# Peptides against a protein of PDB entry 3LCN, part 11

Target 1, 96 residues: chain A of PDB entry 3LCN
Amino acid sequence: QYTENLKVIVAEKLAGIPNFNEDIKYVAEYIVLLIVNGGTVESVVDELASLFDSVSRDTLANVVQTAFFALEALQQGESAENIVSKIRMMNAQSLG

## One batch from the design tools (peptide; aimed at target 1 Y30)

Design b2_p15_2_s4 (made by RFdiffusion4, then SolubleMPNN; from b2_p15_2, 8 letters changed)
Fold by OpenDDE base, seed 4:
Structure b2_p15_2_s4 (fold): chain B 96 residues (1-96), chain A 15 residues (1-15)
Amino acid sequence: as target 1 above (96 residues)
Amino acid sequence: MERIKELKEKIKKAR
């Protein structure tokens, strides 16, 4: 139900990673599909780490954890717009 | 599952 919104949210989070030269849309969709098909934080991080060895595991973990928190927030009734706004602010703060 | 595999390949090829 929330897959499309979650894709947008994850894409916003990925956009905050400096020097991340991957197709954001594809990666976001990939992450979401892993999650909705039963992935855990650990298993999804492991998968991403195998693909993107130039990105720190901590950074990947931060992205994945954000996705899980966002999914829970969506399920609890928070709007995708609010979640995206929060992530955007966090991305801006990380750029300093 | 098929889409997941497809996306993984797309991600690899886009690099």
Scores: peptide ipSAE 0.695, ipTM 0.945, DockQ to the pose 0.803
OpenDDE base, seeds 1, 2, 3, 5: peptide ipSAE 0.693, 0.694, 0.693, 0.695; ipTM 0.945, 0.945, 0.945, 0.946

Design b2_p15_3_s2 (made by RFdiffusion4, then SolubleMPNN; its pose is not in this set)
Fold by OpenDDE base, seed 5:
Structure b2_p15_3_s2 (fold): chain B 96 residues (1-96), chain A 15 residues (1-15)
Amino acid sequence: as target 1 above (96 residues)
Amino acid sequence: SSKLEKLREKIEELK
């Protein structure tokens, strides 16, 4: 139900990673698929770390945790637009 | 294969 919105949200979060040279849309889709197929924060991070070894585990964990929090926010009634806006602002603040 | 190709394969397996 929230998979498409979650993909957009995760993509926005991934876009904030410096020097991330991967297809954002496909990575976001994969993260969401792992989550909806029963993945946990730890198991999803493990999978991503094995695939993208150039990205720190902490960075990946931050992305994955954001995805889980976003899913909860969506279920509680927050709009995808609001969540994306918050993430965009956070990305901008971390450019230093 | 490229990471993108591997990713595409993994995605298709989960769809």
Scores: peptide ipSAE 0.639, ipTM 0.936, DockQ to the pose 0.818
OpenDDE base, seeds 1, 2, 3, 4: peptide ipSAE 0.638, 0.634, 0.638, 0.638; ipTM 0.936, 0.935, 0.936, 0.936

Design b2_p15_4 (made by RFdiffusion4)
Pose (drawn by RFdiffusion4):
Structure b2_p15_4 (pose): chain A 96 residues (1-96), chain P 15 residues (1-15)
Amino acid sequence: as target 1 above (96 residues)
Amino acid sequence: SAEIEELKEKILEER
């Protein structure tokens, strides 16, 4: 099962949104549950946009798309640690 | 689902 790994991956992605003052763990769980229950990028983004009005649609779509891509990579055998490392790199915008 | 709705209500209370 990939659910626990996906939650950690989504939380790392959410940590990169500036001035996103929310409980990251619970937002990550919410996102993962919506996807596990059959959500699409659009339906999940729409649900998040009603909850988090300060964040642009493109930023929210970026988070959700990352969740779907990460689930596919996990199914393809990529370790969650490696996925988290790429997200940290994207958040920091640095190779370091 | 009921679990999603409960979690949504928790998030809304925190906001």

Design b2_p15_4_s1 (made by RFdiffusion4, then SolubleMPNN; from b2_p15_4, 4 letters changed)
Fold by OpenDDE base, seed 3:
Structure b2_p15_4_s1 (fold): chain B 96 residues (1-96), chain A 15 residues (1-15)
Amino acid sequence: as target 1 above (96 residues)
Amino acid sequence: SEEIEELKEKIKELL
């Protein structure tokens, strides 16, 4: 039920990765798919690392953990807009 | 890993 919002949120997180050379929408959709199908942080990171070697494992872990926390936040009633804003702030801080 | 846990805590601070 939070699938579409989570895709938007994860895409925002991916957009903050410098030199990201993959399709953001595709990767976001795939991450959400793995999560809703019962993936753990570790298993999702393992899957992504096997497919996208242009991104470090730590970066992938950051994205995936963000997705899980975002999902929890959505379940607790926080709006997708607020979560996206927080991620934008995080992205900006990572550049400074 | 410890690096993952550190990232996790950083994310928890904002989300």
Scores: peptide ipSAE 0.104, ipTM 0.691, DockQ to the pose 0.029
OpenDDE base, seeds 1, 2, 4, 5: peptide ipSAE 0.101, 0.100, 0.092, 0.094; ipTM 0.696, 0.686, 0.682, 0.688

Design b2_p15_5 (made by RFdiffusion4)
Pose (drawn by RFdiffusion4):
Structure b2_p15_5 (pose): chain A 96 residues (1-96), chain P 15 residues (1-15)
Amino acid sequence: as target 1 above (96 residues)
Amino acid sequence: SRVEELKTYILEKRE
């Protein structure tokens, strides 16, 4: 199963949203459950937009799309640690 | 459901 890894990956992505004052773990769990229950990028983004009005649609879509891409990479055998490392790099905008 | 519990929890925290 990839659910536990996907939660950690989504939490790392959420940690990169500035001034996102929310319980990251629970938001990550919510996104992962919506996806596991058959959600699409659109349906998950729409559900998140009603909950988090301060965050732009493009930012939310970016988080959800990352979750779908990460699930595919996990199914393709990429380690969760490597995926988290790429997200950290994207969040910091630095090769360092 | 777990999704409904989380949604209720998030909404209560944002109030």

Design b2_p15_5_s1 (made by RFdiffusion4, then SolubleMPNN; from b2_p15_5, 9 letters changed)
Fold by OpenDDE base, seed 5:
Structure b2_p15_5_s1 (fold): chain B 96 residues (1-96), chain A 15 residues (1-15)
Amino acid sequence: as target 1 above (96 residues)
Amino acid sequence: SKIEELREKIKKELE
């Protein structure tokens, strides 16, 4: 039930990756689908690493872990808007 | 694309 919000959140996180030359919406959708299909942080990172060898494993792990934490936050009642705002601020700080 | 292909495959699996 949180899949659509999670897609938006993951997309915001992906938008912070410099020189990421992929369709962010499609990648976010795929990450969420892997998670809801029973993926773990490690298994999802492995899948993404096979697809995007130009992105470091650490960066991929950061994205995936953020997705799992965001899902927990949503389940605990935090709004998607608040989570997106936090990620946007973190993206800005990392790009500074 | 490869991403779209994988997306559709897993989406179908989850249906």
Scores: peptide ipSAE 0.124, ipTM 0.719, DockQ to the pose 0.254
OpenDDE base, seeds 1, 2, 3, 4: peptide ipSAE 0.102, 0.123, 0.102, 0.098; ipTM 0.720, 0.744, 0.714, 0.720

Design b2_p15_5_s2 (made by RFdiffusion4, then SolubleMPNN; from b2_p15_5, 8 letters changed)
Fold by OpenDDE base, seed 1:
Structure b2_p15_5_s2 (fold): chain B 96 residues (1-96), chain A 15 residues (1-15)
Amino acid sequence: as target 1 above (96 residues)
Amino acid sequence: SRIDELKEKIKKRLE
């Protein structure tokens, strides 16, 4: 139910990673796919780390944790637009 | 695409 909103949210988070050269929308979709099929923070990070060795594990963990927090926020009634706005502000502080 | 290939692989693993 929150899948499409979560994709948008994760994409916004990924957009904050400097020098990330993958298709953001596709990577976001992949992350959400893992999460909605029972992935944990640890398991999703492990998968991403094996695929994107140019991004630090800490950065990947930050992205994944943000996705899980966003999902919880959506379930609590927060709008996707509001969550995206928060992430955009966080991106301004830059990711590693 | 590369990501599409990866998605297909993970879909099979998650079944």
Scores: peptide ipSAE 0.182, ipTM 0.777, DockQ to the pose 0.208
OpenDDE base, seeds 2, 3, 4, 5: peptide ipSAE 0.162, 0.148, 0.140, 0.115; ipTM 0.767, 0.758, 0.755, 0.749

Design b2_p15_5_s4 (made by RFdiffusion4, then SolubleMPNN; from b2_p15_5, 8 letters changed)
Fold by OpenDDE base, seed 1:
Formats: structure tokens, sequence, C-alpha cells
Structure b2_p15_5_s4 (fold): chain B 96 residues (1-96), chain A 15 residues (1-15)
């Protein structure tokens, strides 16, 4: 039931990656599908690393971990709006 | 599967 919200959240996180030229919506959807189908942080990072070798593994891990944390937050009752706002603030703090 | 299809779409757009 959190799939669509998680897609929005992950997309916001991806939007904060400097010089990321991929289709954010597609990548966010892919990440979420991997997670809801039993992916782990490690396995999802591995998948993304195989696709996006120009993005550091640390960056990918950060995105994926954020997704897992966001999913837990949603399950605990935090609103998607709040989570997105937090991520947006984090993105703004990041240096290019 | 949907996952595989989406993966291929991502790859396709990057080509």
Amino acid sequence: as target 1 above (96 residues)
Amino acid sequence: SEIEKLREEIKKKRE
C-alpha cells in the first residue's frame, strides 16, 4: 500500500544526485519494485551498480538505504509529505 | 516480469 508513495520518495532522493542523467521516474520505480519483491540493500545496490557504473557505490547505497528507511517510516505512520520534505532538505544541503 | 521489463526499459533509454 506504500508502493506509490515510496516511488515518489525515491524519485526525490534520486533528484538530489548531481549529474544523474537517468530517467528518475523509471529508476525509482525499478528500485521500489526490487524492494517490494524481496530485495535487500545489498542486492538492490548490486543491481543498480550493474546499470549505473558512473554513479559511486556509496551514492547508490545511500539511495537504497533511504528507500528502506522511508518504507519503514511509512509503515510507522509518517506521512509521505514529511519524508519527501526531509529528503528535499537533505538534497539542498548536498554539494554538487 | 515487470521488474525485468522495467530494467530493460532503463537500459534501452541509456543506449
Scores: peptide ipSAE 0.609, ipTM 0.925, DockQ to the pose 0.945
OpenDDE base, seeds 2, 3, 4, 5: peptide ipSAE 0.607, 0.605, 0.605, 0.603; ipTM 0.925, 0.924, 0.924, 0.924

Design b2_p15_6 (made by RFdiffusion4)
Pose (drawn by RFdiffusion4):
Structure b2_p15_6 (pose): chain A 96 residues (1-96), chain P 15 residues (1-15)
Amino acid sequence: as target 1 above (96 residues)
Amino acid sequence: SRLDVIKEKIEELKE
């Protein structure tokens, strides 16, 4: 199963949203459950937009799309640690 | 609160 790994990956992505003052672990769980229950990028983004009005649609779509891409990479055998490392790099915008 | 709403929605999805 990939659910526990995907939650950690989504939480790391959420940590990169500036001034996102929410409980990251619960938002990540919510996102992962929506995807596991058959959600699409659109349906998950729409659900998040109603909950989090301060965040732009493109930012939310970016988080959800990352969740779908990460699930595919996990199914392709990529380790969760490597995926988290890429997200940290994207969040910091630095190779360092 | 928003957190309570999210917890309730999580419990609904687990059902």

Design b2_p15_6_s2 (made by RFdiffusion4, then SolubleMPNN; from b2_p15_6, 7 letters changed)
Fold by OpenDDE base, seed 2:
Formats: sequence, structure tokens, C-alpha cells
Structure b2_p15_6_s2 (fold): chain B 96 residues (1-96), chain A 15 residues (1-15)
Amino acid sequence: as target 1 above (96 residues)
Amino acid sequence: SLKEKIEKKIEELKK
């Protein structure tokens, strides 16, 4: 029920990764699908780490944890727009 | 390609 909003949120988070050369929308879709199919932070990170050698495991973990937190926030009534805004600000504040 | 691999995985998950 929150999958579409979560895809947008995860895509925003991925957009903050410097030098990320993959299709952000597809990666976001994949992450969300893994989550809604019962993935855990660890299992999703493991899957992504097996695919993206150029991205550190810590970075992937940060993305995945953000996704899980965002899902919980959505379930608690926070708007997708607000969550995206927070992530965008965090991306802007991050160092390369 | 990685994109192709992801696309295939997505397809499988959507089944």
C-alpha cells in the first residue's frame, strides 16, 4: 500500500550517492520489492552488496535502513513529501 | 549488464 511512495523515497536516497551509475528507479523498485517480500535489512543489504561492488556496504546499509525507517514513518502517518524533503536535505548535507 | 540483471530479478519478484 505504501510501495509507490516508498519507491520515490528510496530513489531520493539513492540520488544522494556520489558516482552512482545505475538506474536509480530500477534499483529503488528492486529494494522496495525485496522489502515487501519479507526482506530484512541484512538480507537486502546482502543482495545489493552482491550486485554493486562499487558501493560500500555501509552506504548500502544506510540506504536500506532509511527505506525501512521510511516505511515505518509512512505507516505512522507521515507524508511521503515530508520524508522526501528530509532525505533531500540530508543528501545535500552529505560529503562526497 | 547490472541493469539487465536487476530487471530480471524484478520480473521474478513480480510473478
Scores: peptide ipSAE 0.376, ipTM 0.873, DockQ to the pose 0.973
OpenDDE base, seeds 1, 3, 4, 5: peptide ipSAE 0.374, 0.372, 0.374, 0.373; ipTM 0.871, 0.871, 0.871, 0.871

Design b2_p15_6_s4 (made by RFdiffusion4, then SolubleMPNN; from b2_p15_6, 5 letters changed)
Fold by OpenDDE base, seed 2:
Structure b2_p15_6_s4 (fold): chain B 96 residues (1-96), chain A 15 residues (1-15)
Amino acid sequence: as target 1 above (96 residues)
Amino acid sequence: SLMDKIKEKIKELKK
């Protein structure tokens, strides 16, 4: 039920990764699909790490954990817009 | 390519 909002949120988080040259839209969709199909933080990170050699495991873990936190926030009634804004601010503060 | 692989995985998960 929160799939589309979560895609937007994950995409915003991915946009904060420096030198990330992959299609953010599709990567975000893939992450969300893994989650809604029963993935855990560990399993999703493992999957992504096997695909993206140029992105550190820690960075991938940060993205995935953010997705899970965002999903919980959505379920608790927080708006997608507010979550996106928070992530955008975090991205702006990131040093890479 | 990597993105082609991901797109294929997406298709599989959406079935």
Scores: peptide ipSAE 0.792, ipTM 0.966, DockQ to the pose 0.963
OpenDDE base, seeds 1, 3, 4, 5: peptide ipSAE 0.792, 0.791, 0.791, 0.791; ipTM 0.966, 0.966, 0.966, 0.966

Design b2_p15_7_s2 (made by RFdiffusion4, then SolubleMPNN; its pose is not in this set)
Fold by OpenDDE base, seed 2:
Structure b2_p15_7_s2 (fold): chain B 96 residues (1-96), chain A 15 residues (1-15)
Amino acid sequence: as target 1 above (96 residues)
Amino acid sequence: SKLEKIKKKIKELKE
């Protein structure tokens, strides 16, 4: 369905995390897979928090929530390009 | 490594 676009979107969001040294592509894929396999915001955050304890839970929650919102936006007809652009702008505005 | 762990988890979810 929207998995490939969602991977790109999540990757863009992850790229905004300062000092994040993990492989963004694989992390994005993992997040998307967790979501499409029935994960909730809470369960996905819990999983990521266990893996990446150096990233604040709030930051992880923000990433995951963005993914869920993006999925809904895609389903409502918003283009992936537009979603990516918005996230990129938000990343640029955030302070590290 | 974390990457290998993630790769394994990804594989499991794809199956």
Scores: peptide ipSAE 0.758, ipTM 0.960, DockQ to the pose 0.981
OpenDDE base, seeds 1, 3, 4, 5: peptide ipSAE 0.758, 0.758, 0.758, 0.758; ipTM 0.960, 0.960, 0.960, 0.960

Design b2_p15_8_s4 (made by RFdiffusion4, then SolubleMPNN; its pose is not in this set)
Fold by OpenDDE base, seed 2:
Formats: sequence, structure tokens, C-alpha cells
Structure b2_p15_8_s4 (fold): chain B 96 residues (1-96), chain A 15 residues (1-15)
Amino acid sequence: as target 1 above (96 residues)
Amino acid sequence: SLKEKIEKKIEELKK
């Protein structure tokens, strides 16, 4: 029920990764699908780490944890727009 | 390609 909003949120988070050369929308879709199919932070990170050698495991973990937190926030009534805004600000504040 | 691999995985998950 929150999958579409979560895809947008995860895509925003991925957009903050410097030098990320993959299709952000597809990666976001994949992450969300893994989550809604019962993935855990660890299992999703493991899957992504097996695919993206150029991205550190810590970075992937940060993305995945953000996704899980965002899902919980959505379930608690926070708007997708607000969550995206927070992530965008965090991306802007991050160092390369 | 990685994109192709992801696309295939997505397809499988959507089944």
C-alpha cells in the first residue's frame, strides 16, 4: 500500500550517492520489492552488496535502513513529501 | 549488464 511512495523515497536516497551509475528507479523498485517480500535489512543489504561492488556496504546499509525507517514513518502517518524533503536535505548535507 | 540483471530479478519478484 505504501510501495509507490516508498519507491520515490528510496530513489531520493539513492540520488544522494556520489558516482552512482545505475538506474536509480530500477534499483529503488528492486529494494522496495525485496522489502515487501519479507526482506530484512541484512538480507537486502546482502543482495545489493552482491550486485554493486562499487558501493560500500555501509552506504548500502544506510540506504536500506532509511527505506525501512521510511516505511515505518509512512505507516505512522507521515507524508511521503515530508520524508522526501528530509532525505533531500540530508543528501545535500552529505560529503562526497 | 547490472541493469539487465536487476530487471530480471524484478520480473521474478513480480510473478
Scores: peptide ipSAE 0.376, ipTM 0.873, DockQ to the pose 0.972
OpenDDE base, seeds 1, 3, 4, 5: peptide ipSAE 0.374, 0.372, 0.374, 0.373; ipTM 0.871, 0.871, 0.871, 0.871

## One batch from the design tools (peptide; aimed at target 1 Y30 E47 L51 D53)

Design b2_p16_1 (made by RFdiffusion4)
Pose (drawn by RFdiffusion4):
Structure b2_p16_1 (pose): chain A 96 residues (1-96), chain P 16 residues (1-16)
Amino acid sequence: as target 1 above (96 residues)
Amino acid sequence: SKTEERNAKILDYISS
């Protein structure tokens, strides 16, 4: 199963949203459950937009799309650690 | 409040 790994990956992505004052672990769990229960990028983004009105739609879509891409990479055998490393790099905008 | 209602919705969904 990839659910536990995907939660950690989504939490790392959420940590990169500035001034996102929310309980990251619960938001990540919510996103992962919506995807596991058959959600699409649109349906998950719409659900998140009603909950988190301060965050732009494009930012939310970016988080959800990252979750779908990461699930595919996990199914393709990429380690969760490597995926988290790429997200940290994207969040920091630095090769360092 | 709006935040309490949103949090309750999220926790109810996770606990279902």

Design b2_p16_1_s1 (made by RFdiffusion4, then SolubleMPNN; from b2_p16_1, 9 letters changed)
Fold by OpenDDE base, seed 2:
Structure b2_p16_1_s1 (fold): chain B 96 residues (1-96), chain A 16 residues (1-16)
Amino acid sequence: as target 1 above (96 residues)
Amino acid sequence: SEREEKLEKILKFLNS
């Protein structure tokens, strides 16, 4: 239902990670895949950590939690565009 | 914790 929008949202979050050496779209797609298949924050983080060792577990946890929050926001009627904008602002703030 | 603060920031923006 919200798969494509969530992919965009997660990709935006990943784009804010410094020195990220993985394919953003690939990782975003995989996160969403795990979530829609019943993953929890912990299980998704565990899976990602096992595959992408170049990214810290804490960073992964932050991304995954953002994804779950974003999914809830989408379900509550917030637009994907608005969520993406907020994440972009967060990325800019964290880089500053 | 630092992680919790980051999560709070996420919630702040997503709930604004």
Scores: peptide ipSAE 0.218, ipTM 0.772, DockQ to the pose 0.028
OpenDDE base, seeds 1, 3, 4, 5: peptide ipSAE 0.208, 0.208, 0.185, 0.208; ipTM 0.766, 0.771, 0.753, 0.766

Design b2_p16_1_s2 (made by RFdiffusion4, then SolubleMPNN; from b2_p16_1, 10 letters changed)
Fold by OpenDDE base, seed 2:
Structure b2_p16_1_s2 (fold): chain B 96 residues (1-96), chain A 16 residues (1-16)
Amino acid sequence: as target 1 above (96 residues)
Amino acid sequence: SSMEEKLKKIEEFLNS
C-alpha cells in the first residue's frame, strides 16, 4: 500500500502549479483515492476537470500521469523521498 | 505534442 507516500508525492507535484487555488492536500488525497480505487489517467483527469475548472486539463493530466509514474516507481522500489526530490527539482525548473 | 514531451521527460526523470 503506497497511498500515504503517493499523497505526499502528488502534493509536491501540485505545489509546482502556479496560481493553484485549491487545497493541495485535499486534491492530492482525492487523486490518490481515485487511483487506488481503479481510476485511469483519463477517468481521474475527467473527474478533476469537472471539479476544478480553475486548472487546465493539460495541467491536471500532467499531475495525474505523474502520480501513476510515481506509483510505478514506488512499486519498483524507489523511495518516496527520492521521488519527491525529483518532483521538486522538476517544479523548480518548470515554466508553468 | 508539448504535453506528451513533458510527460516523457517526467517519466525519464523519475526513472533516473
Scores: peptide ipSAE 0.434, ipTM 0.893, DockQ to the pose 0.028
OpenDDE base, seeds 1, 3, 4, 5: peptide ipSAE 0.427, 0.429, 0.434, 0.425; ipTM 0.890, 0.891, 0.893, 0.890

Design b2_p16_1_s3 (made by RFdiffusion4, then SolubleMPNN; from b2_p16_1, 8 letters changed)
Fold by OpenDDE base, seed 2:
Structure b2_p16_1_s3 (fold): chain B 96 residues (1-96), chain A 16 residues (1-16)
Amino acid sequence: as target 1 above (96 residues)
Amino acid sequence: SEMEEKRKKILDFLNS
């Protein structure tokens, strides 16, 4: 039920990664797919790291953790728009 | 750990 909103949120997070060589929408979709199929932060990071070696494990972990927190926020009633805005601010403050 | 601190920062930011 939060799948589409979570995809948007994760895509926004990925957009903040410098020198990202993968398709943002593709990776966002894959992250959400793994999460809704019972993935944990660790298992999702492991999967992503095996597929996308151009992104550091730490960066992937940051994205995945953000996704899980965002999902929790959605479940608690926060709007996707508000979460996306927060992610944009987070990206602006991040050094990479 | 550094990773845990980063996770905390993410959570704190999203909760703000």
Scores: peptide ipSAE 0.438, ipTM 0.886, DockQ to the pose 0.028
OpenDDE base, seeds 1, 3, 4, 5: peptide ipSAE 0.430, 0.430, 0.431, 0.420; ipTM 0.885, 0.885, 0.886, 0.880

Design b2_p16_1_s4 (made by RFdiffusion4, then SolubleMPNN; from b2_p16_1, 9 letters changed)
Fold by OpenDDE base, seed 1:
Order: sequence, then structure tokens, then C-alpha cells
Structure b2_p16_1_s4 (fold): chain B 96 residues (1-96), chain A 16 residues (1-16)
Amino acid sequence: as target 1 above (96 residues)
Amino acid sequence: SHMDEKRKKILDFLNS
């Protein structure tokens, strides 16, 4: 349940990256898998950077950090839909 | 990081 929500949230964040060349669903699933298996922000970023060179480490760090913030929000009772909405707004602002 | 410090709680939440 929560992992599925997180996949959707991470996918929304990835969708805001310009010129992203990887499969969004696959990367989102992989990020969630790494987090579920006990990954830290640093270790997850390191893994992603080693596998995907089309995105900068800073951008990857921003995505992974967003995932952890989203998990905290979910834990506090915020809906996945609200979190996705906020991320979508952030994506629009960053691209503007 | 502060998020890393909350990793255990996050894992517990995900497994609940």
C-alpha cells in the first residue's frame, strides 16, 4: 500500500526532470526498492548515479530526498494525492 | 542527514 503510493509519488517527481532518458516507472520502482531495503539518501543516490548517467547527482539527490520527505508526509497522514499535487506544482515552478 | 536518521522509522512504517 505505502510502497505503491511512494512509487506514484517518485514517478511524479521524475516526470519533472527535463530531458530524462530513462523509464520513469522503472526508476521509481527501483528507488522504492532500494529504500525498502534500507537504503540511505547517499547510498540510493550512489546506486542511481552508477546506473544512470543521463541525470546529475544533484538532481538524483533531489529526487531521493523528495521520496524521504514524502514518506514522512504519508506517515503523518497526508494523502498520496495531495503529495503528488504539491510535487506537480513544484515541477511547474522549477520549469518556469 | 536528518532523513537518514529517520530511516528506521520509515522502514517500520513501510512494513506496517
Scores: peptide ipSAE 0.151, ipTM 0.759, DockQ to the pose 0.037
OpenDDE base, seeds 2, 3, 4, 5: peptide ipSAE 0.148, 0.146, 0.144, 0.147; ipTM 0.756, 0.757, 0.752, 0.756

Design b2_p16_2 (made by RFdiffusion4)
Pose (drawn by RFdiffusion4):
Structure b2_p16_2 (pose): chain A 96 residues (1-96), chain P 16 residues (1-16)
Amino acid sequence: as target 1 above (96 residues)
Amino acid sequence: NITTTELKEKIEELKE
């Protein structure tokens, strides 16, 4: 199963949203459950937009799309640690 | 935005 890994990956992505003052672990769990229960990028983004009005739609879509891409990479055998490392790099915008 | 308590309640609904 990939659910526990996907939650950690989504939480790392959420940590990169500036001034996102929310409980990251619960938002990540919510996102993962919506995807596991058959959600699409649109349906998950729409649900998040009603909950988190301050965040632009494009930012939310970016988080959800990352969750779908990460689930595919996990199914393709990529380790969760490597996925998290790429997200940290994207969040920091640095190769360092 | 939604509260943590309300978000937990939505999570429990999704688990049903």

Design b2_p16_2_s2 (made by RFdiffusion4, then SolubleMPNN; from b2_p16_2, 7 letters changed)
Fold by OpenDDE base, seed 1:
Structure b2_p16_2_s2 (fold): chain B 96 residues (1-96), chain A 16 residues (1-16)
Amino acid sequence: as target 1 above (96 residues)
Amino acid sequence: MISKEELEEKIKELKK
C-alpha cells in the first residue's frame, strides 16, 4: 500500500501552512488513516475543520485534495520523491 | 489546538 509514502507527502504539505502549531507527523498520520478508512474529501475536511479551527477550511481542503491527488499519482507510478518535490515548490509559492 | 493525547487516541481508534 501507499500509506507510508502518503504520510510523507501529507506532512510536506502541512509543513507549508504558516503558524501551524500541531504535530505535523501525527496530523499527517491521522489524515492518511481517515482516507484509507474510506474518507472522502468532504468528510475528511469536515473532521479536520472540527479539530483545527485555527486553520481556514479552504487551507484544510487544499491539504486534503492534495492528499487524494497524491494517492492517485502514486497509483499511476509517480515516485513519492517527485510528488514531495512538487509540493515543496508549491509551498514556496503559496501560503495555503 | 488539540492535545497530543487526544490526537493519539483518535489515531489509535482508526488503527483498530
Scores: peptide ipSAE 0.463, ipTM 0.891, DockQ to the pose 0.920
OpenDDE base, seeds 2, 3, 4, 5: peptide ipSAE 0.459, 0.458, 0.364, 0.457; ipTM 0.890, 0.889, 0.853, 0.889

Design b2_p16_2_s3 (made by RFdiffusion4, then SolubleMPNN; from b2_p16_2, 8 letters changed)
Fold by OpenDDE base, seed 1:
Structure b2_p16_2_s3 (fold): chain B 96 residues (1-96), chain A 16 residues (1-16)
Amino acid sequence: as target 1 above (96 residues)
Amino acid sequence: MISKEELEELIKKLKE
């Protein structure tokens, strides 16, 4: 039941990547699907790195870790809106 | 960059 919120959250994180020339909505969906299908930070990063070589592995790792932290936050009762707001602020502070 | 079609196929496979 957190998948839809997580998609929104991941999309917000991806939107902070400069010059990311991909469909953010679909990439976010893919990341969430990888996670809910049992992916780990390492395995998801490996998968994304194989697809998006134009983005640094560190940046991808940051996105994936954010997704896992966000999922935990959602499970702990934090609202998606609050999480998105935090990510938006972080995007403004640091690009990539 | 990957094509939209390729990404859609990857998503489709995970939804099976």
Scores: peptide ipSAE 0.453, ipTM 0.891, DockQ to the pose 0.885
OpenDDE base, seeds 2, 3, 4, 5: peptide ipSAE 0.340, 0.339, 0.340, 0.446; ipTM 0.850, 0.849, 0.849, 0.889

Design b2_p16_2_s4 (made by RFdiffusion4, then SolubleMPNN; from b2_p16_2, 7 letters changed)
Fold by OpenDDE base, seed 1:
Structure b2_p16_2_s4 (fold): chain B 96 residues (1-96), chain A 16 residues (1-16)
Amino acid sequence: as target 1 above (96 residues)
Amino acid sequence: MISKEELEELIEKLKE
């Protein structure tokens, strides 16, 4: 139910990573699929770290944690638009 | 960096 919104949110977060040379849409989809299939922050980070060694583990952890927080926010009634806006602002403030 | 094909395969696997 929240998967499509979460994909958009995660994609926005990924877009803030400098020099991230991957298809953001597909990576976002993969992250969301890992989460909805029962992944935890730790397990998802481990998976991503094994695939994307060009990105620091801390950066990946930040992305994943953001996804989990966003999912909770969506469940609590916050709009995807608001969440995306927050992430966009954060992307502008800090890269990586 | 991983190939688009590899990522697509991973995605499809999770969709099963």
Scores: peptide ipSAE 0.468, ipTM 0.892, DockQ to the pose 0.925
OpenDDE base, seeds 2, 3, 4, 5: peptide ipSAE 0.356, 0.355, 0.357, 0.463; ipTM 0.851, 0.851, 0.851, 0.891

Design b2_p16_3 (made by RFdiffusion4)
Pose (drawn by RFdiffusion4):
Structure b2_p16_3 (pose): chain A 96 residues (1-96), chain P 16 residues (1-16)
Amino acid sequence: as target 1 above (96 residues)
Amino acid sequence: KVEELKEKILEDREEK
């Protein structure tokens, strides 16, 4: 199963949203459950937009798309640690 | 579980 890894990956992505003052672990769990229950990028983004009005649609779509891409990479055998590393790099915008 | 989390998020946001 990839659910536990995907939650950690989504939480790392959420940590990169500036001034996102929410409980990251619960938001990540919510996103992962919506995807596991058959959600699409659109349906998940729409659900998140009603909950988090301060965040732009493009930012939310970016988080959700990252969740779908990460699930695919996990199914393709990429380790969760490597995926988290790439997200940290994207969040910091630095190779360092 | 999704509904419980949604209620928890909304309650937390109202408390803020």

